# Peptides against a protein of PDB entry 7AE7: the designs that were tried, part 81

Target 1, 321 residues: chain A of PDB entry 7AE7
Amino acid sequence: KVYKDLREFLEVLEQEGQLIRVKEEVNPEPDIAAAGRAAANLGKNQPAVFFEKIKGYKYSVVTNVHGSWQNHALMLGLDKNTSTKDQFYELNRRWDKFPVPPNVVKREAAPCKENVIDKDINLFEILPLYRINEQDGGFYISKASVVTADPEYPDDFNKLNVGTYRIQVKDRDRVGIQALAMHDIAVQLEKAEAENKPLPIAITIGNNPLVTFMASTPVGYNQNEYEFVGALQDGVPMDIVKSDLYDHLYVPAGSEVVLEGHIIPRVRTVEGPFGEFPGSYSGARLQCEVKIDRITHRTNPIFENLYLGIPWTEIDYLMAL

## One batch from the design tools (peptide; made by RFdiffusion4, then SolubleMPNN)

Design b2_p15_6_s1 (from b2_p15_6, 5 letters changed)
Fold by OpenDDE base, seed 1:
Structure b2_p15_6_s1 (fold): chain B 321 residues (1-321), chain A 15 residues (1-15)
Amino acid sequence: as target 1 above (321 residues)
Amino acid sequence: APNEVEPVVHRPPLP
C-alpha cells in the first residue's frame, strides 16, 4: 500500500488498532504530553494518539505516528506483524530503486493549497501548540519536513534538501531553527549568509509518513529525499507541488500545513531549552530565525508532532531503520 | 567559534 498523505496513513493505523482517538476536549498542557507518555508505556505496540479537540484551538494534534514497529511495517505498506528483520530487508530492497522521481502536480490538485494565509500570520491559529516537555523553553514543531535548496544551484533538483530540524516557535510569525554544520541546510544557509541574502524555506507539517521518515534519514547532498520516498513506495512516485513563494522549492502535495518563509541572514536568537531523548535537556543557544511569510494548509489541518521521552520513543524508531 | 556539535545521542540498542 502507498499513502498520498498523513490522513490515508492515520486511517490505516486506526483500522489496524494502532491509533487511539481522543474525542473529549483536552488541555494542550499537560494532557497531550501525558497521553503520549501513556501510549509509550503500552509496550511494543505503541499506538499513535489523535486528539480531536484541544481547548483554545480549532484543529487537531496527532502524536506517536512512527512510534512502533507495527506502525513502521504499516508505513512500508507491509503486514502489521512483519518482523523488524523483514522490515529492514524490505527497506533495503526498496532503497536500491533510488532514484524514483516525484510527480509535480498543479497547485489546484494539491490538498496543501486548500487554504492560504498571507497576512496577519499567527501560527497559534493554525497549530495547536503545546510544550512537549514541562521544562521546555517554548513550543516546538518537532516533526516537520523542512525544504530548502542550494542558492547557487536553485534549479538542481538533486540539491533540494528535505530535513528534520528542531524548530521552536518564537512569535506569531517567527520560528527558531537549529541548522547544525552536519546538516545540508547549514551548507545552503552559509552560501546565502555569505551574500547577506535570505534563505528560502518551506516548513512542512503532517506529511506522508515516508516523507517524514526520509526527512529524518541522512542522504547525500546531491540526493533528493523525494526520490527516496518513491523508492520506498516500491517505485511509485510521490506527489509534490511548487511552493507559493518560490519557484525552486517543492513541498509534498498532501502536507497538512506548509509554513513558507525565509531564514533571516546573519541573525541568531536564543532558542531552547528543549527536552531531548532520553530525557536530557539541551541548553539554550543562539539559533537561526525564520520569518514566516505565507501559510498554506488543508481544511481542518492536523498538527503532527513528535512524542519525546524515555526510549523507546518515536524518534528512536525513526532513527532505528 | 567551533560550532559545538551537540552530541549525537547514540541510538539506543534495538531491544
Scores: peptide ipSAE 0.008, ipTM 0.528, DockQ to the pose 0.045
Fold by OpenDDE base, seed 3:
Structure b2_p15_6_s1 (fold): chain B 321 residues (1-321), chain A 15 residues (1-15)
Amino acid sequence: as target 1 above (321 residues)
Amino acid sequence: APNEVEPVVHRPPLP
């Protein structure tokens, strides 16, 4: 099985008994994090948790999508009871199919383009934001696939980077991003900041589960994560679409939400604290700031966010692969 | 130093 988007994957998770649907209205805090912890305590077969109704918000949240070996097997289109060993064998077998170039679809064919917000941007209207950990300094977007390019080689598709970065919401149209020197985004940002130019960015939320997987998997600077997604789909290309603001940035065609904007050059603002791991908080630091200039989204967008709690958490599965 | 990568606590290798 190959998935075009998050929704097709959530349907399979639900069919396989790997998704819990919470239909009652919940409070963003503490109920989302508490329900995630409760789901993590269900043993080895940790389901995704889908919250249909969140008090004060219009849209839904899903957590723990990658939060089990069963969910990982299903992501690969395998039987949910496939052994971890056989999952790794199949992953490695498919990895050797790289590169599998993506299909570039027309704007009109991309579900992520169903709705546009180009003025009066308010992230709180589109994302049901909540504090993941009790001591977090704010709201985090922890499962975004962030698209950037090399400013020197904007048309080199092999240098297009899709990565996962810690993102704190700072204002209605602003987010902090942790661009560490070891990440490909930091190389691209350094080039932009050397010229005092903005770095174009697309922050994509609620993707094909293999996009989210590849965005969390380090690859070479001259290797495109979308071409690995096609490899991991056993040679089936994924669908991408051109961003609205930038001709050189391509986003997953099926993304639930796309935040298009720029990293503000040579600006650093206080970000954190954040509970990245149980019992460890990263302190507040000066981090990059993104201005959001445009949003595109699917109708009734699903906010996919990481479950962070007691090990084994979703991040443990994403980093263990 | 601003570039002190907090040591990613190397998660113990999964058993």
Scores: peptide ipSAE 0.011, ipTM 0.578, DockQ to the pose 0.054; fails the geometry check
Fold by OpenDDE base, seed 5:
Structure b2_p15_6_s1 (fold): chain B 321 residues (1-321), chain A 15 residues (1-15)
Amino acid sequence: as target 1 above (321 residues)
Amino acid sequence: APNEVEPVVHRPPLP
């Protein structure tokens, strides 16, 4: 099975008994994090948790989408009971199919383009934001696939980076991003900042689960994560679409939300703290700031966010392979 | 800004 988007994956998770649907209205805090912890305590079969109604918000949240070996098997389109060994074997077999170039679809064919917000941007109107951990310095977007390009080689598709970075919401139209020197985004940002230019960025939320997996998987600077997604789809290309603001940025056609904007050159603002792991908070540091200039989104967008709290966390499964 | 790489907490290998 290949998934076009998050929704097709959530449908399969629900059919396979790997998704808990919370139909009752929840408080963003502490209920989302508490329910995630409760799901993690169900043992080996840690389901995704889908919150239909969140007090003060219009849209839904899903968490713990990658939070089990069964969910990981299903992501690969395997039987949910496929052993970790057989999952690893199949992952490696498919990895050797790289590169599988994506299909570029027309704007009108991309579900992520169903709605546009180009003025009066307010992230709180589109994303049900909550603190993941009680001591977090703010609201985090922790499972976004962030798209950036090389400013010197904007037309080099092999240098298009799709990565996962810690993103704190700073204002209605601003986010802090942790661009560490070891990340491909930091190389691209350094080039932009050398010229005092903004770095174009697309922060994509609620993707095909293999996009999220590859965005969390380190690859070479000249290797495109979308071409690995096609490989992991056993040679089926994924669908991408051109961003609205930038000709050289491509986003997953099925993204629930796309935040298009720019990293402000040579600006650093306080970001954090964030509870990356239970009992460990990264300190508050000066981090990059992104201005959001445009949002595109699916109708009734689902906010996919990382489950953090009790080991094994969702990040443990994303990094275990 | 100091590129302080926070020490990757080496989790024990999966058993």
Scores: peptide ipSAE 0.011, ipTM 0.559, DockQ to the pose 0.052; fails the geometry check
Fold by OpenDDE base, seed 2:
Structure b2_p15_6_s1 (fold): chain B 321 residues (1-321), chain A 15 residues (1-15)
Amino acid sequence: as target 1 above (321 residues)
Amino acid sequence: APNEVEPVVHRPPLP
């Protein structure tokens, strides 16, 4: 089984008994984080948790999408009871199919383009934002696949980076991003900042689960994560679409939300703290700031965010392979 | 500024 988007995966998770729907209206705090922790207590077969109604928000949240070996097997289109060993074997077998180039679809064929916001941008109208951890310094987008390019080689598709970074919401149209020196985004940002230029960015939320997996998986600087997604789809290309603002940035065609903007050159603002692990917080520090200039989104967009509850957390599964 | 050693996300060993 190959998934075009998050929605097709959530349907399979539900069919397989790996998704819990919370149909009652919840408060964004503390109920989302509390319900996530409660779901983690259900044992080894941790389901995704889908919150249909969130007080003060229009749209839904889903958490713990990758939060079990069963969910991971299903992501690979395997039987949910596939052993960790057999999942690893199959992952490695498919990895050798790299590169599998993505299909570039037309704008009109991309679900992420169903709606556009280009004025009066307010992230709180599109994303049901909440504090993930009690001591978080703000609202985090913790499961985004962030697309950037090499500003020296913008047309080199092999240098197009799709990574997962810690993103704090700072204002209605601003986010802080943690661009660590060890990440490919930091190399690209350094080049842009040397020229005092903005770095174009697309922050994509709610993707095909293999996009999210590959965005969390370190690859070579000259290796495109989308070409690995096609490999992990057993040779089926994924669908991408050109961003609206930038000719050289491509986003997953099925993304629930795409935040298009730029990293402001040579600006650093306070970001954090964030509870990356249960009982541990990374301190507040000066980090990069992104201006959001355009949003595209699916109708009734689903906000996919990390579950950070009891170990094993969703991060532990995303990083275990 | 002290190089805050970013917590190396220690992948917990596979069980």
Scores: peptide ipSAE 0.012, ipTM 0.581, DockQ to the pose 0.045

Design b2_p15_6_s2 (from b2_p15_6, 5 letters changed)
Fold by OpenDDE base, seed 4:
Structure b2_p15_6_s2 (fold): chain B 321 residues (1-321), chain A 15 residues (1-15)
Amino acid sequence: as target 1 above (321 residues)
Amino acid sequence: SPNEVEPVVHEPPLP
């Protein structure tokens, strides 16, 4: 089984008993985090948690999508009861199929293009934002697949980076991004900032689960995460679409929300603290700031966000492979 | 560099 988008995966999770649907209206705090903790307490078979209604917001939230070995098996299109060993074996077997180039689809064929916001941008109208941890310094987008290119080689598809970075919401149309020196985005940003130029960026939310997995998996600077997604799909290409603002940026065709914008050159603002782990907060630091210039989104977009609370966390499953 | 946040590698708990 291959998934075109998050929705196809959530349907399979629900069919397999790996998704809890919360139909009652919840408060964004503390109920989302509390329900995630409750799901984590169900043992090793942790379901995704889908919140249909969040008080004060229009759209839904899903958490803990990758939060179990069963969910990971299903992501690979395997039986949910596939052993961890057999999942690793299959992942490694498929990894050797790299590269599998993606299909570039037309704009009209891309679900992420169903709606456009190009003025009066307000992230709070599109994303049901909440504090993931009680002591977080703000609202985080913690499970985005962030697309950037090398500004020196913008047409080199092998240098197109799809990574996961900590993103704090700073304003209606601005986010802080933690671009650490070890991240490929930091290399690209350094090149842009040397020339005092903005770095084009697309922050994609609610993706095909293998896109999210590959965005959290370190690869070589000259390796494209989308070509690994095709490999992990057992040789089935994924669908990508050109961004609206940038000819050289491609986003997953099925993304729930795409935030297109730029990293503001040589600007640093306070970002954090964020509770990366229960009881541990990374300190507040000066980090980069992204201006959001355009949003494209699916009708009734689902905000996929990371569950953090009790080990094993969702990140442990994303990093364990 | 001031950006040396060691990735908190959650070592997967050993089986």
Scores: peptide ipSAE 0.006, ipTM 0.513, DockQ to the pose 0.053; fails the geometry check
Fold by OpenDDE base, seed 5:
Structure b2_p15_6_s2 (fold): chain B 321 residues (1-321), chain A 15 residues (1-15)
Amino acid sequence: as target 1 above (321 residues)
Amino acid sequence: SPNEVEPVVHEPPLP
């Protein structure tokens, strides 16, 4: 099975008994993290946790979407009881289908374009933000697929990068992003900053689970993650759409939320701390700052965020594949 | 550099 978006995947997770739906209103803190920990304590069959109602917010949160081997099997469209060995075999078999170019859909056909916010941007109105860990220095968007291009080669689709980066919310329309020197985004940012230009960025949230998987998987600088998504879909192209602000940025057509903006050149602000792993906090550092200039989103957008708090975390599964 | 994160050596989960 191939999934067009997060919603189709969540439907399958629910059908397969791999999603817990919390219908009662929860407090963003500590209830989201606590429920995630409780789900992780259910053992090998760690379900996704979907929070329908969050106090002070309009929209829903889902966590632990990739938080088990069963969820990974289902992501690959396999039986949930498929062995880890057979999942790896199938993943490797499909990987050899690279490249599978995506379909570029029309704006009107892209669910991520259903709603637009171009004024009075407030991330807190769109995303039910919470601290993932009690000692986090703020609210994090921890499972975004971040789209950037090479500013020297903006029309080279092979240099279009889709990566996962640590993103702290700084203000209503600003986020800090951890662009490490080893990341493809850092190469692109260096080129932009050399000219004192902004780096165009699209931060996409709530995607097809294979987009999120590939965004967390290191690939070559001249390899497009969307072409790997098509390979992992067993040769079925994924659907992408042009960003609203930038002709050279393409986002998943099915994204729940797309934050379009720019990395401010030569600006660094304090970001962190963040509990990337239970009991380990990466310290506060000066990191890049993104200005959000436009939001597009699906009606009733689902905020997909990473589950953290006990081993095995969702990161451990995303990195193990 | 401001971008040097000390690699958290995670023991890879045993296959």
Scores: peptide ipSAE 0.006, ipTM 0.501, DockQ to the pose 0.053
Fold by OpenDDE base, seed 2:
Structure b2_p15_6_s2 (fold): chain B 321 residues (1-321), chain A 15 residues (1-15)
Amino acid sequence: as target 1 above (321 residues)
Amino acid sequence: SPNEVEPVVHEPPLP
């Protein structure tokens, strides 16, 4: 099975008994985090948790989408009971199919383009934001696939980077982003800041599960994560669409929400703290700031966010590969 | 440096 979007994957998770629906209205805090911890206590077969109704918000949240070996097997389109060994064997077999170039779809064919917000941007109207950890310095978007390009080679598709970064919501239309020197985004940002230019960015939320997986998997600077997604789909190309603001940025066609904007050059603001691991917090520090200039989203967008409960956490499964 | 990994503070496990 290949998935076009998050929704197709959530349907399969539900059919396989790997998704819990919380239909009752929950408070963003503490109920989302509490229900996530309760799901983690179900043992090795940790389900995704889908919150249909969140007090004070219009839209839903899903968490723990990658939070088990069963969910990981299903992501690969395997039987949920496929052994970890056989999952790794199949992953490696498919990895050798790289590159599988993505299919560029027309704007009209991309579900992420169903709705547009280009004025009076307010992230709180689109995303049911909550504190993931009790001591977090704010609201985080922890499971976004962030798209940037090399500003010296913007048309080199092999240098298009799709990565996962810590993103704190700073204002209605601003986010802080942690761009560490070891990440490809930091190389691209350094080039932009040398020229005192903004770095174009697309922050994509709620993707095909293999996009989220590859965005969390280190690859070479000259390797496109979308071409690995096609390899991991056993040679089936994924669908991408051109961003609205930038001709050189491509986003997953099925993204639930796309935040298009720019990293403000040579600006640093306080970001954090954030609980990256259970009981482990990265301190507050000066980080890059993104201005959001445009949002595109699916109708009734699902906010996919990372579960950071007790080990094994969702991040442990994303990094254990 | 904004690019430096700050030390991870381990909270004691809740009892």
Scores: peptide ipSAE 0.006, ipTM 0.490, DockQ to the pose 0.073
Fold by OpenDDE base, seed 1:
Structure b2_p15_6_s2 (fold): chain B 321 residues (1-321), chain A 15 residues (1-15)
Amino acid sequence: as target 1 above (321 residues)
Amino acid sequence: SPNEVEPVVHEPPLP
């Protein structure tokens, strides 16, 4: 089975008993994090948790989408009871299908383009933001697939990078992003900053689960994560669409929310702390700042965010494959 | 450097 978007995957998770739907209105804090922790206590078969109604917000949150081996099996379109060993063998078999080029769809065919916000941008109107951990220095977008390109080779699709980075919300239209030297985005940013130019960026939220998986999986600088998604779809291409601001940036056609903007050159602002692991906070650091210039989103967008509860966390599963 | 995050290698849960 192949998924076009997060919604098709969530439907399967629900059908397979791997999603809990919370229908009652919850407070963003502490209820989202508390319910995530409660779901983690259900044992090895941790379900996704879908919050339909969040006080003070219009839209929904889903957490722990990748938070179990059953969810990983289903992501691969396998039986939920597929062993971790067999999942690994199947993943490796599919990996050998690389590259599988994506389909570029028209703007009108991309669900992520259903709605546009190009003025008076307020991330809090689109994303039900909450503190993941009680001591977090702010609100985090922890499960975004971030799209950037090489500013020297913008037309080289093999240098298009889709990565997962720590993102703190700094203002209505500003986010901090952690671009570490080991990340492909850091190479691209260095080139842009050398010229004192903004680095174009698209921060995509609520994707096909294989996009999120590949964005968390290190690949070569000249390898496109979307071509691996097609490989992991057993040779079925994924659908991508041009960003609205940039002809050279392609986003998943099915993304729930796309934050388009730029990394401000040679600016660093305080970001953190963030509880990356239970009881462990990474300190406050000077990080890059992104200006959000445009938002596109699906109608009734789902904010997919990382579950950081007790081990095994969702990040443990994303890093284990 | 301030940019060195030690990759936390999470070993997959042994079955």
Scores: peptide ipSAE 0.006, ipTM 0.506, DockQ to the pose 0.052; fails the geometry check

